# Ledger of designs, part 65: peptides against a protein of PDB entry 6D0Y

Target 1, 225 residues: chain A of PDB entry 6D0Y
Amino acid sequence: ETEDHLESLICKVGEKSACSLESNLEGLAGVLEADLPNYKSKILRLLCTVARLLPEKLTIYTTLVGLLNARNYNFGGEFVEAMIRQLKESLKANNYNEAVYLVRFLSDLVNCHVIAAPSMVAMFENFVSVTQEEDVPQVRRDWYVYAFLSSLPWVGKELYEKKDAEMDRIFANTESYLKRRQKTHVPMLQVWTADKPHPQEEYLDCLWAQIQKLKKDRWQERHIL

## One batch from the design tools (peptide; aimed at target 1 S8 A18 C19 G27)

Design b2_p30_7_s2 (made by RFdiffusion4, then SolubleMPNN; from b2_p30_7, 16 letters changed)
Fold by OpenDDE base, seed 2:
Structure b2_p30_7_s2 (fold): chain B 225 residues (1-225), chain A 30 residues (1-30)
Amino acid sequence: as target 1 above (225 residues)
Amino acid sequence: ELLDIYEYYLEREKDPKLREFLKKKIEALK
């Protein structure tokens, strides 16, 4: 009964229902606070699931995790570990669309003080380092750059505030890659979705330009979104 | 909507750490 209630509340949070949003949030917070000691594993699984399947509610769930972590429920670390495992599984399964959602989710967790900025920087360094691997198809290299750049609207400000030098290095490497990569339309090899109607060969360049503008505008998301 | 959520929690939160967290989030959205 309690588990069903948890599932219902977590899945429906932020949605219009018979109850007010305030009532749902109050109920969710109360239940999570009370039941986390007994249902940590269930809550962990539920949050991981909604993080993957409901990207439109990304900020709601990152906030929830942040709140739980801030209240010292000893939940944040385990959640991040589970998310990293899921990211690896998604990449292994070539589920790149899910993977990018997970990267964005993790990125926003930095803002929620669940993930340290240096850890996220290290992840992005690893992503961009893939561009230096010659035996990797360009479509895969492009995806890692896409995952990095497309996540910056959520975390760029925080990372530059704390790790500006490292971020500049990543940006330089990214720019270098974008200049030297081939710009050929290869739809049959695409394993990830880009925003239409931009051609594949131009999408990353457009995204790069948008991120540069965002950076110049001090990471105000309203200039892109 | 997210702003409303943060404000909702801030009005009811008494823990100083959580309040600070929520204030930062609100500031980031404004």
Scores: peptide ipSAE 0.026, ipTM 0.497, DockQ to the pose 0.044
OpenDDE base, seeds 1, 3, 4, 5: peptide ipSAE 0.024, 0.016, 0.023, 0.020; ipTM 0.496, 0.408, 0.462, 0.450

Design b2_p30_7_s3 (made by RFdiffusion4, then SolubleMPNN; from b2_p30_7, 13 letters changed)
Fold by OpenDDE base, seed 4:
Structure b2_p30_7_s3 (fold): chain B 225 residues (1-225), chain A 30 residues (1-30)
Amino acid sequence: as target 1 above (225 residues)
Amino acid sequence: ETLDIYQYYLSIEKNPELREFLQKKIAALQ
C-alpha cells in the first residue's frame, strides 16, 4: 500500500461497505500490519490523527488498534506513546476538547487490551493530583477532573473490576476537590433535564452526580427517552 | 436547551459489538 492509500483506508473505515465492519477492520489490521516495516511512522501518525479528529469513530479505531496490538505488541506501545505525546501537545496548544477526546480514546484502549488497567489508574491519579497543585488556575484543576470523570463512561467498569480500591481513592479525592472548589456556571456542560432542570447546580457537580449514578448502575449506560 | 450528559456520551460512537468482536479475536490469537 502507498502512503496515500493507507490514509484513505484508515480514514474511511466504518463507512458503508458491502462487507461487515468487523471484516473491514480485520482486513485493515492485516494491511497495516504488513505495511508496518515500511510505513510505521506514517501509520502511527494517521491513527493518532483520526483518534484526535474523528471522535465519532472512537470505538472503531480503538478496536483497530486493539487488533494491531494483538498482532504487534511493540506497535501498540509505540502508538500509546505517540498518543500521550499528542495529548501533551493538545494541552499545550489549549485544545482542551481535543485533549478530552484523546483521554477518552486512551480510556477505551484499556477495554481493547492495549493499555493496562493499572496504567490508566495511574494516569487518572495524575489527573486528579492536579487538584492538589497550589497557585494554579482553577480552570486547570477543573479540566483534569472533567477529563477524568467524562472518560469513566468508557473505562469505569473495567477499572473498578480490577482496581476498585485505587479508584475509590481517586473518587474520594475528586469529591473532596468538588466540595472545596469555587463553583462556576457553564451552561454547555450542565446537565439539563426538561422535566427536572438543574439551574442551580454547577456543571462538574452535575457530571459528578451522573457518574455516581453510572457507578451505581454498574457502569451500564442506558438510553434515556 | 436540554443537554443530557448520557445522551452526549452516547453521541460519541460506542459499539459493544465491536468490543465483543475484538475480545474474540484477541482470545483466538492467544
Scores: peptide ipSAE 0.319, ipTM 0.788, DockQ to the pose 0.025
OpenDDE base, seeds 1, 2, 3, 5: peptide ipSAE 0.293, 0.249, 0.246, 0.181; ipTM 0.769, 0.748, 0.751, 0.610; seed 5 fails the geometry check

Design b2_p30_7_s4 (made by RFdiffusion4, then SolubleMPNN; from b2_p30_7, 16 letters changed)
Fold by OpenDDE base, seed 2:
Structure b2_p30_7_s4 (fold): chain B 225 residues (1-225), chain A 30 residues (1-30)
Amino acid sequence: as target 1 above (225 residues)
Amino acid sequence: EMLDIYRYLLARETDPALREYLRRKIAALE
């Protein structure tokens, strides 16, 4: 069935198979472009699924979404709406790892010209604004800061190029929060990242330091944290 | 792997905005 074929192609892109990576990508692009008029909803759902379940292929799928959006299918907007719904669902289900993956995915969609920089800035403003809410547990506040900071390797350069003043304000608010928050090593933080370059430091402080360095290096994306 | 993907896509992409994105990604990985 065509739908099964689409699922297979989308899932296998970027993987080693009997065909080269280039062949798989070409096949996927060709099939998707041809089938979008008839199977847009299915393709949207599939891409949302792989975005959620295959974070290791984030840049592959964001690029694909960008390419499809550039083909004037109004695909980007519909996809973003689906992703936002999924993000809300993930948060409601306390699936914070999945939620972070989705935020990073959305962040990279800015680079793909699917999401406007101001919209992403607004999202991050909303995230950091949670730190100002007194009735919110610190663990939740920490998560939003983590989601923001951990997404900057993907989109920080673009946002500072277009919205430097707004980003500076977000950074100031973040720094203020990090200074006044209670520093603890909670198990939940360990779920967010397996690799701690500085285990002696609280993770958010460590991440903050790394992001500050990245910012000073003008967001050179030689590696993603 | 990602570098190869971006190069592959750049060779086939005609949209200026996406081309610029891909160039930036390639430059960052080289």
Scores: peptide ipSAE 0.022, ipTM 0.508, DockQ to the pose 0.041
OpenDDE base, seeds 1, 3, 4, 5: peptide ipSAE 0.021, 0.019, 0.018, 0.022; ipTM 0.494, 0.464, 0.512, 0.494; seeds 3, 4 fail the geometry check

Design b2_p30_8_s2 (made by RFdiffusion4, then SolubleMPNN; its pose is not in this set)
Fold by OpenDDE base, seed 4:
Structure b2_p30_8_s2 (fold): chain B 225 residues (1-225), chain A 30 residues (1-30)
Amino acid sequence: as target 1 above (225 residues)
Amino acid sequence: SSLEREQRERQEELAQKVLEEHEKEKKEEE
């Protein structure tokens, strides 16, 4: 296959087809594996690009990478390394929106058996450990908590199944931080439901409550996060 | 499994690199 053809295949995966998405992904993984000897660098770059720029296809590309990793473990590792580098670059550039998305992407790679659960736990431990650093601006500490909590819908079930004790520790540390952090002054807005007005909660407190509920519901999404 | 161990070893190192970069940034800001 030509380089241009590979780009087309990777970019168009998940579009309407007569075949199932799973079948298409398996087929594409096979094609990409076969072309790695000739186009490894190009394929790696393309996958990193679409993973970063097409958030609407997150699960498609994590699944694709999972299939590729199963076929070529070394390539899977190189992809993860590239994504971690991109995460670091995003953080350096203060592109927190991209960074949090990359964390979510990496989180879903755990479900695809590309990243081991203990490794993801270690990453989240590192994130939450930043909250214990007094010389770090609160906005950055808050971001790490946000990145952790907002990624749990993708990986929380898997991590608690394999590392429940460690996850409980991370949760305890997170809760402790949320209790002691300074809340930003937000005008008192109320959300009115039919009969009872509810005061607006701080966004991290709100997210925390949502994640706690998700955890209680055995990580089954029953509400919009 | 051996594969799982390899995954952990490789990716734990990667996870640590994120924190190391954070520490470098802190030092540069001081």
Scores: peptide ipSAE 0.151, ipTM 0.734, DockQ to the pose 0.016
OpenDDE base, seeds 1, 2, 3, 5: peptide ipSAE 0.150, 0.144, 0.135, 0.034; ipTM 0.738, 0.722, 0.721, 0.510; seed 5 fails the geometry check

Design b2_p30_8_s3 (made by RFdiffusion4, then SolubleMPNN; its pose is not in this set)
Fold by OpenDDE base, seed 1:
Structure b2_p30_8_s3 (fold): chain B 225 residues (1-225), chain A 30 residues (1-30)
Amino acid sequence: as target 1 above (225 residues)
Amino acid sequence: SSAAAERQRRLEELQQKVLEEHEKEKEKEE
């Protein structure tokens, strides 16, 4: 079945090949574009699945979606909508690991010209605004700050180039929150920060310091955060 | 259009970065 063939092509992209990765991505984008009239729903579901379940191929699939969006703009929009729905579902299910990865994926889609910079800024504004809601548990507020900060290595440069004033406001609100938050809720955050080498109680503060340095260096990455 | 050309250029640059990262990862696994 053609659907099975598409699944194989999408899942195997980036694996060992006689051709370059960029050539394979361009070729696959062409194949997918040609099959959209008949298999749009299947292709959409497949791309959402691999984007969610294969984090080791994040940049491969964001690039693929970028190439496909350049060929079919409407499909790119539908893909983003599907990913946003998935993010909301992950958050409702308290699947913080999946949710933060999806935010990072969406962030890199800005670089791939799938998501507009103003839209990403609006998303981050919404995230940081949660820190002002007293009825929300701090574990949730901390996660939104984490999701924002941990995504900036992927998209900070682009957002500051286009929306510096708005980004500065988000940074100011983030700094204010970090200064006033309590650290007694840190054990509740270990589910998504356990893989980090920093003490859990100071992870957000350390991440903030790293992002401030990255910003000072004009978003030129010198190390992996 | 100029906008389309710029978009394509940036995507190609991104693809190159992806390739370089992928090659580095392979070298680490070898």
Scores: peptide ipSAE 0.053, ipTM 0.572, DockQ to the pose 0.060
OpenDDE base, seeds 2, 3, 4, 5: peptide ipSAE 0.037, 0.035, 0.036, 0.036; ipTM 0.597, 0.597, 0.590, 0.591; seed 2 fails the geometry check

Design b2_p30_8_s4 (made by RFdiffusion4, then SolubleMPNN; its pose is not in this set)
Fold by OpenDDE base, seed 2:
Structure b2_p30_8_s4 (fold): chain B 225 residues (1-225), chain A 30 residues (1-30)
Amino acid sequence: as target 1 above (225 residues)
Amino acid sequence: SLLEELERQRQEELQQKVLEEHEERLKEEE
């Protein structure tokens, strides 16, 4: 009964309410903290579940975890560990869609003061380092680059503010990889119009261009067209 | 105790930072 109640509260957070989202998150964090002594494992599992299955509420749940982490650092650490385990499991199962969402979630946890910026930089360094491994299929190498680049809208600003030199190195390595990787062309799906501001190109190249623009615009998402 | 009070203050400060950062992210996403 209580477990069902917790599930309901966690799943419904962010829905329309008479109170502000921030107020609701604070309230829920308090409720969860109070129930940790009895339901820590359940709460942990629930939070991991919604993090994976409700990507549209990513910032809501990262904020919730941030608030909860502020109240209970041990739980925050356990949550991160659980998420990392889940990421590894997803990768092992070739569930790349889930994996990328987890990476984005972890990325936004940096903004919520749950994960330290240097730790996230180290993770991205590890991702991009895969591109240098000759025995790894390109599809896997491409995924790590994709996971890195696609997470930067959430955390790029913070990482460059704190670890600009390391980030520049990662970018240089990424650029180098993108230049030398094999590209797939699908003429039937490509538009060859010079008049269009954004000609169709290979997906990763397109993403790279978008991220470069985002970086140039100081990581303000509103500048992405 | 003094330690408990300091910990409480630290938690409150961090909580405020989390909320402020959340608001900032919302503004940047618009």
Scores: peptide ipSAE 0.269, ipTM 0.775, DockQ to the pose 0.048
OpenDDE base, seeds 1, 3, 4, 5: peptide ipSAE 0.157, 0.143, 0.179, 0.223; ipTM 0.694, 0.685, 0.719, 0.719

